# Peptides against a protein of PDB entry 2FGR, part 48

Target 1, 331 residues: chain A of PDB entry 2FGR
Amino acid sequence: SSVTLFGIVDTNVAYVNKDAAGDSRYGLGTSGASTSRLGLRGTEDLGGGLKAGFWLEGEIFGDDGNASGFNFKRRSTVSLSGNFGEVRLGRDLVPTSQKLTSYDLFSATGIGPFMGFRNWAAGQGADDNGIRANNLISYYTPNFGGFNAGFGYAFDEKQTIGTADSVGRYIGGYVAYDNGPLSASLGLAQQKTAVGGLATDRDEITLGASYNFGVAKLSGLLQQTKFKRDIGGDIKTNSYMLGASAPVGGVGEVKLQYALYDQKAIDSKAHQITLGYVHNLSKRTALYGNLAFLKNKDASTLGLQAKGVYAGGVQAGESQTGVQVGIRHAF

## One batch from the design tools (peptide; aimed at target 1 T4)

Design b2_p20_8_s3 (made by RFdiffusion4, then SolubleMPNN; from b2_p20_8, 12 letters changed)
Fold by OpenDDE base, seed 2:
Structure b2_p20_8_s3 (fold): chain B 331 residues (1-331), chain A 20 residues (1-20)
Amino acid sequence: as target 1 above (331 residues)
Amino acid sequence: MNVDDDEQLAIESGVKIEYE
């Protein structure tokens, strides 16, 4: 049997040129290259190829020392694994997010990531971004000649908001092909939530693909998120991403990613372009810099997610520029 | 390097304790 203590501390100096008032924000932020975390995990060999496992992981906020407390909301699972794959019980990334965010070259953190996994409709559920779920059961297959899949179900446990009576229920999964330089996946999910106190379904479909050419990697995402409301019509967003990364000098990596968010309910688009660089000082320590530009059109008010500095929106139709420069240390 | 690979490598680099 084993237990492993692990973590990442990622802290940066961040700047955005506009907040909701049109003013600049700057300061010390967190999780610019990787999400800062502290975790415990372990395994037990049960014999016959069966293993038990646990995983407890919480986010670290280096800028304020976790002033809001520490919890294991990133992951809190117990599992069984073997030739059949892995079954997990507990809060975790939902299978769709776990697989499809892997095509994001910015690893779903900082000012550069694909922002499609979002609460687009002011959903009142705790996880209406489609990233994680409470009360989750997940199953992941082995890789069979490249083919693999994951499935998940989260219990609502009769959680209610307003007249909505199944809040937090999730069902979803993905199918994928991962072989050598090629990865491709299709994910489908539905989550029950509430908007304005009324039952709402968050439906999500995501396609992802990447190819590693050795000298560079290309990655792409296509996503539709739809909040199906009984009153007021559907809130639909089509999100697109294309990115490239390349190693630099054996110790660095440069990343360029573009995303488009077509927000149908407000007939407005947002364009995001991010340039990132990571410089590895060691296997565990890196310096990084991100430069992001977000252009909102029409009624769009999206903001870059400079965690710890400013993660709010901007005025409708305004553009925002963000910078992060930081240190990542893994242990 | 796949950023996911770097994160996984970082996670795997933790302090491991073995017990019976």
Scores: peptide ipSAE 0.352, ipTM 0.810, DockQ to the pose 0.649
OpenDDE base, seeds 1, 3, 4, 5: peptide ipSAE 0.350, 0.348, 0.350, 0.344; ipTM 0.848, 0.804, 0.818, 0.801

Design b2_p20_8_s4 (made by RFdiffusion4, then SolubleMPNN; from b2_p20_8, 12 letters changed)
Fold by OpenDDE base, seed 2:
Structure b2_p20_8_s4 (fold): chain B 331 residues (1-331), chain A 20 residues (1-20)
Amino acid sequence: as target 1 above (331 residues)
Amino acid sequence: MNVDDDDQLAIESGEKIEFE
C-alpha cells in the first residue's frame, strides 16, 4: 500500500494600515500565497478502471504552531473513481467553490483573493462562506470534449440553531467548459443556515471564465450571494472580479486583480485591487509579495484577510492598504 | 477535475511512502 505525505508552509510578514480602531497592524502571518497545509492521500487500484482513494488535509498555522490544534477540516474524504468520474464522501470544498474559486488568481488566500465566497449576513452556520461543507457527498464527471460538471449534497443531520432546522444542508453544482486556453463555468448552490436564530437560505450563483493567451491570462467572476431571511429582508451581495496574470522572466509571475462588492442590504460598495508577485526559487520554494488596496464606501466595513495578523473589518467608509512578503515551501 | 493551483502544487510536491 502507499500513502503520499504532502504539505505547504507559507509564512509572511504582513502589514495593514488600519484595523477597526484605525490603527496599523503588523507581524508574522500565514498563507499569503497558498494556504499552509499538511495532508495524507492515497489511491488503490481495484481493477477494471476503478480506484479507491482517501484524502486527509488540515491547515497549518506557521506563526503560532497550530496553537488551536490540528484537524482535517480542509478535506477528509474517501472516494471511488473511474471512467464514470469520482464520488467523494466526507468534508471537502463544495463543488461550486472548488470550481469557481479556480478563476481567482490569488487562489482564495492572502490579502488579494476574491472575497465573494463570504458570510455576508452574520450567518451562524459553520460554513456560511459557501466554501466547504460537513457530511458532504460529491460527484465529479470526467471531461467530455471540454464539458464537465460537479454536484454535491451535504446532510444537515438535524442540526438546529435557534428555531432554524436543517442547518448545514447544502445542495449545489456547476457545469463547465474547459478546453485548451478557455475555461468557463456556471455554479449554483443553496445552503441552509440561521441568522439571528432564524432559518435562512444562502443562495449563490457564480459565473467564471478565463482565457490563457500564453503571454498573459485573463480571468473573471460574477457572483450573487443572497441570504434569504424570514424577517428583515434579504441580504444580497453582487460581487465582480477581473484579473490578469503574466509570467516574468521564466521564474516569476505577476498578478493584478480587481474586485467590486456591491452590498445591497447596506447600499454600499467596496473596491479591492491587488498586485501580486511570485518568484520561484525552485519548483517547491517561492518568494512572494502582495500589495492590496481595499476602498470601502458608505457603510461598508470590509477588511483584507491578513491571516495571522489582522482579518477584521475597518470603520465604515474607510480604506485599508495591506502588504504581505513571504516564503512558500511545498513538500 | 480542475485542481486549484495550490492543490496542484501540493499534488506535485508530495512524497510517496510505501508500506509492505
Scores: peptide ipSAE 0.158, ipTM 0.768, DockQ to the pose 0.527
OpenDDE base, seeds 1, 3, 4, 5: peptide ipSAE 0.147, 0.145, 0.157, 0.142; ipTM 0.772, 0.767, 0.772, 0.767; seeds 1, 3 fail the geometry check

## One batch from the design tools (peptide; aimed at target 1 S2 L40 R41)

Design b2_p21_1 (made by RFdiffusion4)
Pose (drawn by RFdiffusion4):
Structure b2_p21_1 (pose): chain A 331 residues (1-331), chain P 21 residues (1-21)
Amino acid sequence: as target 1 above (331 residues)
Amino acid sequence: SLLTTIVTNFYNNFLNNLNID
């Protein structure tokens, strides 16, 4: 049994060459290499291989001292685990995002990550990026011979927006194979939401795979996200990503990731290339840099996510360059 | 009860054996 207080402070200077008005922005931002966080967790041995756990974690914004107030929105769970696997109750990453974001070499943070888990259709639900859910129950199997799975159901509790009376419902899961060097997963999920006050399903299918050769690791993601309005119409986006990472000189790591976002509703594509470098001063402390180039075509207005500096869109068809340099400290 | 025992154990570990990591 144990209790742990933990966290990460990851703060950076960041720059993007353009915002929605075409002007550059620079400043002090956060969470370029890992999401800054503070949390408390524990595991209690109940005997017979059965354990009880809790986990409370919230995001830290070092640039403004959490000016909007601290919360435990990253994870707030209680759980039982044993030889049967693990059951969790509470807000958390849904199983599809928990497993599939592990294929993103930029840890789903900063200006370099895969952008597939986003609210492509301006859905009106609290978590229309498909990442986390309120009112979540999740089951995670053990890993037997490499095979493992996860399932989750989040209750809508009759949250109503317009014609949608089940906003926030999540049903989803994944199957996967993980043997150390090789990992592959298929995730499928549906959320209930509304767009412009009209009931809409958010359907998501995601495939991810990686192989760690030791001298380098190759990783990729494919995803289709479809917001399907009940009365007809859909906003469909296909997202693709391939990346590689390698250790450099003991202590160092280089990462490169290419992504494409095919936004069918506006018949437009965006392409992104991101180079990253991590230099470890210790196991807990790292300096890092990220350089990204995002090319929008046609009506696409996607922007790089320089958290704490600028994370909005850009003018249609514009290319945007971004940089982050910072320090990550885990405790 | 079992729940009280679990909560108490977590509490004692928090007071006497907390990890900062």

Design b2_p21_1_s1 (made by RFdiffusion4, then SolubleMPNN; from b2_p21_1, 14 letters changed)
Fold by OpenDDE base, seed 4:
Structure b2_p21_1_s1 (fold): chain B 331 residues (1-331), chain A 21 residues (1-21)
Amino acid sequence: as target 1 above (331 residues)
Amino acid sequence: SLLDKVLQRFEDLLKNNLIVE
């Protein structure tokens, strides 16, 4: 049996030129290159190729010392693993997000990530961004000649919001091919939620792919998210991402990523372009910088996620520029 | 668009095969 304490402290100075009032925001933010976290994990060999595991992980906010508290909402699982793969019980990334966010060159955090995994419809469920779920059972296959898959189901436990009685129920999974420089995945998910107190299905389909050319890596995502409502019509967003990364001098990495969010319900698009650089001072410590530009058209009000500084929207049709410069340390 | 058609097809697959109500 083993127990490992692990974590990341990622803190930055961040700036955005516009908030919802059109004013600039700046200060100390968190999780610009990787989500800051503290965790415990361990395994027990049960013999015969079977292992038990646990994983407890919570987010760290270095700017205020977790003034709002600490929890294990990032992951709180017990697992069995072996030649059959891995079964997990407990709150975790849902299989679709776990796999498909891996194509995001900005690690699903900071001002540069793909923002498709979002609550697009003012869903009232706690996890309507499609990233994590409570009461989750997950299964992950081994890799069979490149082919792998993951599946998950989350119980709603009769959670109600308004007239919706199955809030938090998740079903989803992915199939993937991961072999050498190539990765490709297809994810499908449905989550039960509520919008305006009415039962709503959050349907999600995501296609991801990446290829590592050695000198550079290309990555892409195609996603549709649809909040299906009985009244008022569906709220649909098509999200697209294309990114490239390249090593620099053996100690650095440069990243460029573009995303388009076509918000059908408001007939409005948003364009995101992010340039990032990471400089590794060691295996555990890095400096980083991100520069992001977000252009909203028409009724779009999306904002860059400068966690700890400003993560809200902007005025309709406004553009936002963001900068983060920070330190990431892993232990 | 072609993408919309593909996405719709997969949405249909999701409804018909994965979501067993």
Scores: peptide ipSAE 0.016, ipTM 0.411, DockQ to the pose 0.013
OpenDDE base, seeds 1, 2, 3, 5: peptide ipSAE 0.016, 0.008, 0.007, 0.007; ipTM 0.451, 0.403, 0.403, 0.416

Design b2_p21_1_s2 (made by RFdiffusion4, then SolubleMPNN; from b2_p21_1, 14 letters changed)
Fold by OpenDDE base, seed 2:
Structure b2_p21_1_s2 (fold): chain B 331 residues (1-331), chain A 21 residues (1-21)
Amino acid sequence: as target 1 above (331 residues)
Amino acid sequence: SLLDEVLKRFEELMKNALRIE
């Protein structure tokens, strides 16, 4: 067996020009290029191509030294893997988010990422952003000539909120084609949750694709998220993303990504555009900068996710500009 | 839109496939 200690410390100086009161926020933030983390993982060869594995990973908040504590909420799995693929037991990324966020050029972190994986409806479940789940069983296939898939089910364990039962139940999966420069995927998921103490289904459909031209990469996402409420009507958001990245001078990467969030329940759109640059000082250490602009229209109140500085909303119809400049170190 | 139609069809597929209560 082997055990590996690993992690990332990513800390930045961040600025946003507007908060919910219309005031600027600035300070030291975390996880601008990659989520800061500390983890332990290992594998045991059981023979015959079968392996056991474990993975324990928690988020690090470098700005406050984990003042709210440390846990393994990023991942806490035991696994079996082999020629059949991999089965995981424990809290993890749900298969849909694990695969479909791979098309986000900002790696689902900082002020630039695709924000479609969100709790759009004030869902009362702990993971109503559709990213992770407790009590999760996951299965991932091998890659068969490019084709691969992942499936997951999370037990609700009779969790209740108000009159809603089965809160936290997840079922979902993806099918994908990954071959050379091309990647394409379709993901489907449903989570049971509650809104206003009433049973609600969070349905999610996501299409993703990318192509690496060598000199540049293009990536795209199309998503619909629908919170199906028993009363009050559905809360539906259509999210679109298109991004491009390119290597710069052999030591850097530039990224440009646009997203549109069409929030149907409030008949309001938000536009996000982000320019990012990563400069590799080594294989383990990088400097980075992100510049993001978020334009809310009408009743939209979305805010950029400057973790550790300000991740709340803005006033309806307001625009927000954000900047992050930081250091990422992996060990 | 074409996207809306595609998503609608997949929603229907999801509704039929994801039947766990």
Scores: peptide ipSAE 0.018, ipTM 0.502, DockQ to the pose 0.013
OpenDDE base, seeds 1, 3, 4, 5: peptide ipSAE 0.018, 0.016, 0.012, 0.017; ipTM 0.469, 0.479, 0.454, 0.444; seeds 1, 5 fail the geometry check

Design b2_p21_1_s3 (made by RFdiffusion4, then SolubleMPNN; from b2_p21_1, 16 letters changed)
Fold by OpenDDE base, seed 5:
Structure b2_p21_1_s3 (fold): chain B 331 residues (1-331), chain A 21 residues (1-21)
Amino acid sequence: as target 1 above (331 residues)
Amino acid sequence: SLLDEVLARFQRLLEEALRVE
């Protein structure tokens, strides 16, 4: 049996050249390379190849000392695992995001990540970005000659918003092939939510792949997200990502990632390009820098996610440049 | 749409497997 206290403190100086008013923002931000966190986890060997596990993890905001409080909203699970795989009960990453976000070279963190896992439609559900769910049951298979899968269902528990009566229901999963340098996955999910107090389905399909050439890694994502509204028509976004990373000098990593967000409901595109560098001072401590450029076209108002400094949108058709320079420490 | 059909089929399979509506 084991119990482990773990965490990451990631704090940066961040700058964006435009906010919603067209003004620059700068200051101390959080989670530029990895999400800052505090957690507890452990396992118990039950014999016969069966193990019990628990995982409790919350986000840390180093810039303000968690002024809004601390919780275990990142993960709060109990698990059974064995030769059959793993069953999890509790709030967690949904299977689709857990697998498909792994192809994001910026680890869904900071100003450079793939932003496809998003609430594109002003959904009123707590997790309308498709990343996590409350009341979740998940199952993950073992790896069988490269093939693996994950499935999940989250209960809505009759949560209502306006006339929507199944808010928070999730059903989804992925199939994958992970063998040596190759990874490829297909994920499908549906969440029940509300928009304007009316029932809405958030449908998602994501294809991801990566290949590690040793000297460099290539990664890609293709995603469609559709908020199906009873009134007002569907809100559909097609998101595309292509990235490359390479080790530098045995202690560093350089990353370059491009993403395109084709927002069909407003007939507008946004282009994101990010250059990142991580320098490992030790196994636990790294310095990092990110430079991101986001070009909005037409009615697009997307903003870079400089957490702790500015994560809002910009004026329609405006471009935004962001910089983060920070320290990541793991314990 | 193809997406709707695939999602609906996948949803049905998951619901059957989990014995939930």
Scores: peptide ipSAE 0.021, ipTM 0.526, DockQ to the pose 0.016
OpenDDE base, seeds 1, 2, 3, 4: peptide ipSAE 0.013, 0.018, 0.013, 0.013; ipTM 0.454, 0.499, 0.455, 0.457; seed 4 fails the geometry check

Design b2_p21_1_s4 (made by RFdiffusion4, then SolubleMPNN; from b2_p21_1, 13 letters changed)
Fold by OpenDDE base, seed 5:
Structure b2_p21_1_s4 (fold): chain B 331 residues (1-331), chain A 21 residues (1-21)
Amino acid sequence: as target 1 above (331 residues)
Amino acid sequence: SLLDEVLKRFEDLLKNNLIIE
């Protein structure tokens, strides 16, 4: 078998002009271009085209040296792969998020990403953002003529919160067409959770597409997230994203992305626009800068995710500007 | 809107085929 140690250390200086009190926050933050991580992975050839694999990955917080500890909550899987595709057992990205976040030009990281994969309803489950799951079994098909798919199921293991008895159960999957410059996908998922101690279904539908023109890439997402509550009505959010990226001078990449979050339960919208630039100093080291603007309307209180500095909300109807400038190093 | 109609159709698909009690 092979074992590979890998990681990323991404640390930045970050600023946001408003927190929940209307005050600015600034300091040293983490994970502005890529999530900082430490991981181990390996494979074993079992013969006949069958391989075993393992993957253990945890987040690194460079600003505080992981003061709250280290774990493998990013991924902790064992797998079998071959001509049939790949089966994974263990905590991982759920298939829907793994595929559909690939259309986010900010890679679900920093102050610029698509924020649709979120706990919109104060769900009490640990993974109510729809990104990862415990106790997950996943299957990914090979690519056949462009067509591919992924499916997943996570066991609730009789986890209860209040009167909810199936918290953490996930079922979902995607179908996709990936051929040359074109990618398009549809993802569907349901997760059982609780809101206010009551059973709630988190239903998610996501459409994604991208096209790489060589000189530029366009990408888009359409998502509906619905927390279905028996009491109090549904909490529904429609999220939209459109982005463009282009290589610059063979050493850089510029990205521009817009997102709209239509929060139906509070009849309020939020608009996000982000400009990003990555400058590659080498294959492993980059400088980057992000500039994000978030406008909340009406009762919306969304905040940019300046991890390590400030990731909370703002006052209703307020705008927030965020900046990150940092170094990313991969090993 | 067209988007709302598409999302509604897929929501219905989800409700009918992916509900776990």
Scores: peptide ipSAE 0.015, ipTM 0.467, DockQ to the pose 0.012
OpenDDE base, seeds 1, 2, 3, 4: peptide ipSAE 0.014, 0.007, 0.013, 0.007; ipTM 0.430, 0.433, 0.450, 0.381

Design b2_p21_2 (made by RFdiffusion4; failed a check: too like the target's own chain)
Pose (drawn by RFdiffusion4):
Formats: sequence, C-alpha cells, structure tokens
Structure b2_p21_2 (pose): chain A 331 residues (1-331), chain P 21 residues (1-21)
Amino acid sequence: as target 1 above (331 residues)
Amino acid sequence: SNLAKLVAGLAFLAAFMALTS
C-alpha cells in the first residue's frame, strides 16, 4: 500500500507568427512537453491480489497561478483492481482517448500533437473533443499474451440542450495488442451531443500503431470523426498522423510528426509538420523545444495550440508557424 | 504512515484550491 502526491510544472516561452487577425503573439505559456498537473493517488492492498485505488489530478497553469481555480478535472477516480483487470468510477480519460493518444509522440500537448480529438463541429457538450467524460465507468482487462481491451460508459443524466436529452453520454472501447516493442489499437466510440441546439451523435473510429526499434520509434494514427445530426447532415473529419522519434546522445530525444486533417464539411485540408527536441537534465527535469508549421488550405482556419499564449484559429487558408521553448519538471 | 500521508496530501490540496479560488 502507498499514497503519492505528485505533479509536473511545464512552463515555456512561446510564439506564433499569426493569430485570427494576422498579428504575431508571444508570451509565457505552459505544458509544451507534458501537461502540467498536480495530483494525489494511492493503492491499497486488500489481500488476495485485490487492490483499491484512488486518483485525483488537475491541470496546473504556471503562467497565471491557476487564476480560474484549481480542480481535479484531469482524473478523479476510485477503483478496484485484481487478476480480473481494473474497474474505475469517476471522471477520467475515456478508454478510446486513453489508449489511442499514446501513439502521439508529443504526448497530446503543446503545439506539435495530433489534433484529431477535437470539437470539429462546435458541439455543445462539455467534452466534445472526445478526450474525457464526466460520470464515467471504465473496465480495463489484463494483458494476456499481448491482447488487451478497455470499455467505458458515461451517463448523460438527462443533460438537455435543445432537442438532445442525453448530452454527454459516452459508449466506447478498444481492442489492442501490446508486447513491448509493438503496439496497435482500434478504438470505437459514440457520444451524444447537440449542434446549434439539434441532437447529434459524435461517432469516432481510431486506429493507432507503433513499433519501437530501440534506435528509433515509428508511430501513427488514423481517425474518422463524424458528427451526425439526427434530422440530417454531418460534419466529418478524417485525421492522419505519422511520426518518428529517436534518442540522441543519451539524455536527448528528437521527434518529428506529420499530420493531415481533411475537413469534409468545408472541403478543406490542413497539413502540419512538427519537430521537437527534449534534453534531459535528469529523469525528472527536461528542457525542450518544439517547432511547428501548420498549413491551412481553402476555408481551413486551424491554429497551433500554444497553451497560455495563443490557441485560437487563423485566417482561412493561412499558414502559421509556432515555437515553444521550456522546462518540464516532474515531482 | 499511509494515513498520515493521505491526510497531509488532502490538506495540502484543499489549501491550494482555496488559495486559487
């Protein structure tokens, strides 16, 4: 049994060459290499291989001292685990995002990550990016011979927006194979939401795979996200990503990631290339840099996610360059 | 002890939440 207080402070200077008005922005931001966080967790041995766990974790914003208030929105769970796997109750990453975001070499944070888990259709639900859910129950199997799976159901509790009376419902899961160097997963999920006050399903299918050769790792993601309005119409986005990472000189790591976002509703594509470098001063402390280029075509207005500096959109068809340089400290 | 660590962690987190509220 044990109890652990933990966290990460990851703060950076960041710059983007354009915002929605075309002006550059720079400043002090956060979470470029890993999401800044503070948390408390524990595991209690109940005997016979059965364990009880808890986990409370919230995001830290070092640039403004959590000016909007601290919370445990990253994870707030209690669980039982054993030879049967693990059951968790509480807000957390849903199983599809928990497993599939592991294929993103930029840890789903900073200006360099895969942007597929986003609210492509301006859905009105609390978590229309498909990342986390309130009122979540999840089951995770053990890994037997490499095979493993996860399932989750989040209750809508009759949350109503317009014609949608089940906003926030999540049903989803994944199957996967993980043997150390090789990992592959297929995730499928549906959420209930509303767009412009009209009931809408958010359907998501995601495939991810990676192989770690030791001298380098190759990783990729494919995703279709479809917001399908009950009365008709859909906003569909296909997202693709391929990336590689390699250790450099003991202590160092280089990462490169290319992504494409095909936004069918506006018949427009966006392409992104991101180069990253991590220099470890210790196991706990790293300096890092990220450089990203995002090219929007046609009506696309996607922007790089320089958290704490600028994470909005850009003018249609514009290219945007961004940089983050910072320090990550885990404790 | 684990109980003392849990109480101290919860107290710390509560104080931090109050400070940022």

Design b2_p21_2_s1 (made by RFdiffusion4, then SolubleMPNN; from b2_p21_2, 13 letters changed)
Fold by OpenDDE base, seed 5:
Structure b2_p21_2_s1 (fold): chain B 331 residues (1-331), chain A 21 residues (1-21)
Amino acid sequence: as target 1 above (331 residues)
Amino acid sequence: SNEKKKEEGLKKLEEFIKKTK
């Protein structure tokens, strides 16, 4: 068997001009270009084309040295893989998020990413952002002529919140076409949760596509999230993203991404635009900078996710500007 | 508590929805 230690340390200086009180925040933040992590992984060849695998990965917070502890909440899986694809058991990205976040040019990290995978309704479940799940079984197909798929089921294990009795149950999957420069995917998911102590279904549909022109890449996402409450009506958000990236001088990458979050329950929109640059000093070390603008309208209170500095909301209808400048090192 | 903040957020959302109806 092989065991590989791996990780990323990504630390930045970050600034946001407004918090919930209207004050600026600044300091040392984490995970601006990539999520800082420490992991162990390995494989065992079982013969006949079958392999066993394990993956243990936790988030690192370089600004405080993981003062709140370390865990493997990013991924803790055992797997079997072969010509049939891969089966995973354990906490992981759910198949829908694993595939559909790949169209986010900011890799679901820092102040610039697509924020559609979110708890839009004050859901009381631990993973109501639709990104990961506990007690997850996942299956991923091989790629057959471009076509591939992933499916997942997470057990609720009779978790209850208020009157909700199936909290944490996930069922979902995607179908995709990945061929050369083209990628396109459709994802569907339902997660059981609670809102206000009442059973709620988090339904999600996401369409993603990208095309790599060599000189530039275009990427897009369309998402609808509905928290279907038994009482009080649906909390629906339509999220849209369009982004472009291009290599610069063989050592850098520039990214521009726009997102719109149409929060139907409060009839309020938020607009996000982010400019990012990554400069590779080596294969493993990069400098980066992000500049993000978030414009909330009406009752919208969204905030940029400057992890380690400020990731909360702002006052209703307020705009927020964020900056991150940092170092990413992979090992 | 994160739960309390979620509940407060939900309450605000519900209040807003009631005002907009």
Scores: peptide ipSAE 0.022, ipTM 0.494, DockQ to the pose 0.014
OpenDDE base, seeds 1, 2, 3, 4: peptide ipSAE 0.022, 0.000, 0.000, 0.000; ipTM 0.456, 0.328, 0.313, 0.334; seed 3 fails the geometry check

Design b2_p21_2_s2 (made by RFdiffusion4, then SolubleMPNN; from b2_p21_2, 12 letters changed)
Fold by OpenDDE base, seed 1:
Structure b2_p21_2_s2 (fold): chain B 331 residues (1-331), chain A 21 residues (1-21)
Amino acid sequence: as target 1 above (331 residues)
Amino acid sequence: SNEEKLKEGLKLLEELMKKTA
């Protein structure tokens, strides 16, 4: 058996030109290029092609030294793997987010990522962004000639909010084709939650694809999220993303990504465009810069996620510009 | 101030993006 300690410390100086009051915010933020983390993982060969594994991972906040504490909410799994694939027990990325966020060229963090995996409806569940789940059982197939899949189920354990009695239940999965430069995936998920104390289903459909041309990579996402409330109209958002990345001079990477969030319940759109650059000083250490612009139309109030500085919304119909410059170190 | 210069630069960038979008 082996145990590996691993992590990332990513800290930046960040600026956004508008908060909810229309004022600028700036300071030291975290996780601009990669989510800062500390983890332990290991495997044990059980013979016959069977392996046991564990994974414990929590987020690191370098700006305040984890003043609010440390936990393993990123991942806390035990697993069995072999020729049949992998079964995981414990809190983790749900299969849909694990696969479909891989098409986000900004690694689902900082001011540039695809923000479709979101709580669009003031859902009262802890994981109503569709990213992770408690009490999760997951299964991932091997890759068979490019074809692969993942499935998951999370128990609600009779958790209630208001009149909702199955809060936290998740069922979902994806099918994918990954072969050489091509990746394509379809994900489906439903999570039970509550809005205004009433039972609500969060339904999600996501299509992703990417192609690596060697000199550049293209990636795209199409997503629909629908909060189906027991009482009241559905809250639906259609999200679109298109991105490109390219290596620069053998030591750098440039990224450009556009996203559109069509928020149907408020008949309002938001446009996001982000330019990013990563400069590798070594295999483990990089400097990076992100520049993002978010344009809200009509009643839209979305804000860029400058973690540690400002991640709230803006006034309806306002635009926001954000900058992050930082250091990422992996160990 | 450096903050004002940054704000002006960001405003110009925002205006440029509004025109090209």
Scores: peptide ipSAE 0.011, ipTM 0.389, DockQ to the pose 0.011
OpenDDE base, seeds 2, 3, 4, 5: peptide ipSAE 0.000, 0.006, 0.006, 0.007; ipTM 0.323, 0.341, 0.353, 0.403; seed 2 fails the geometry check

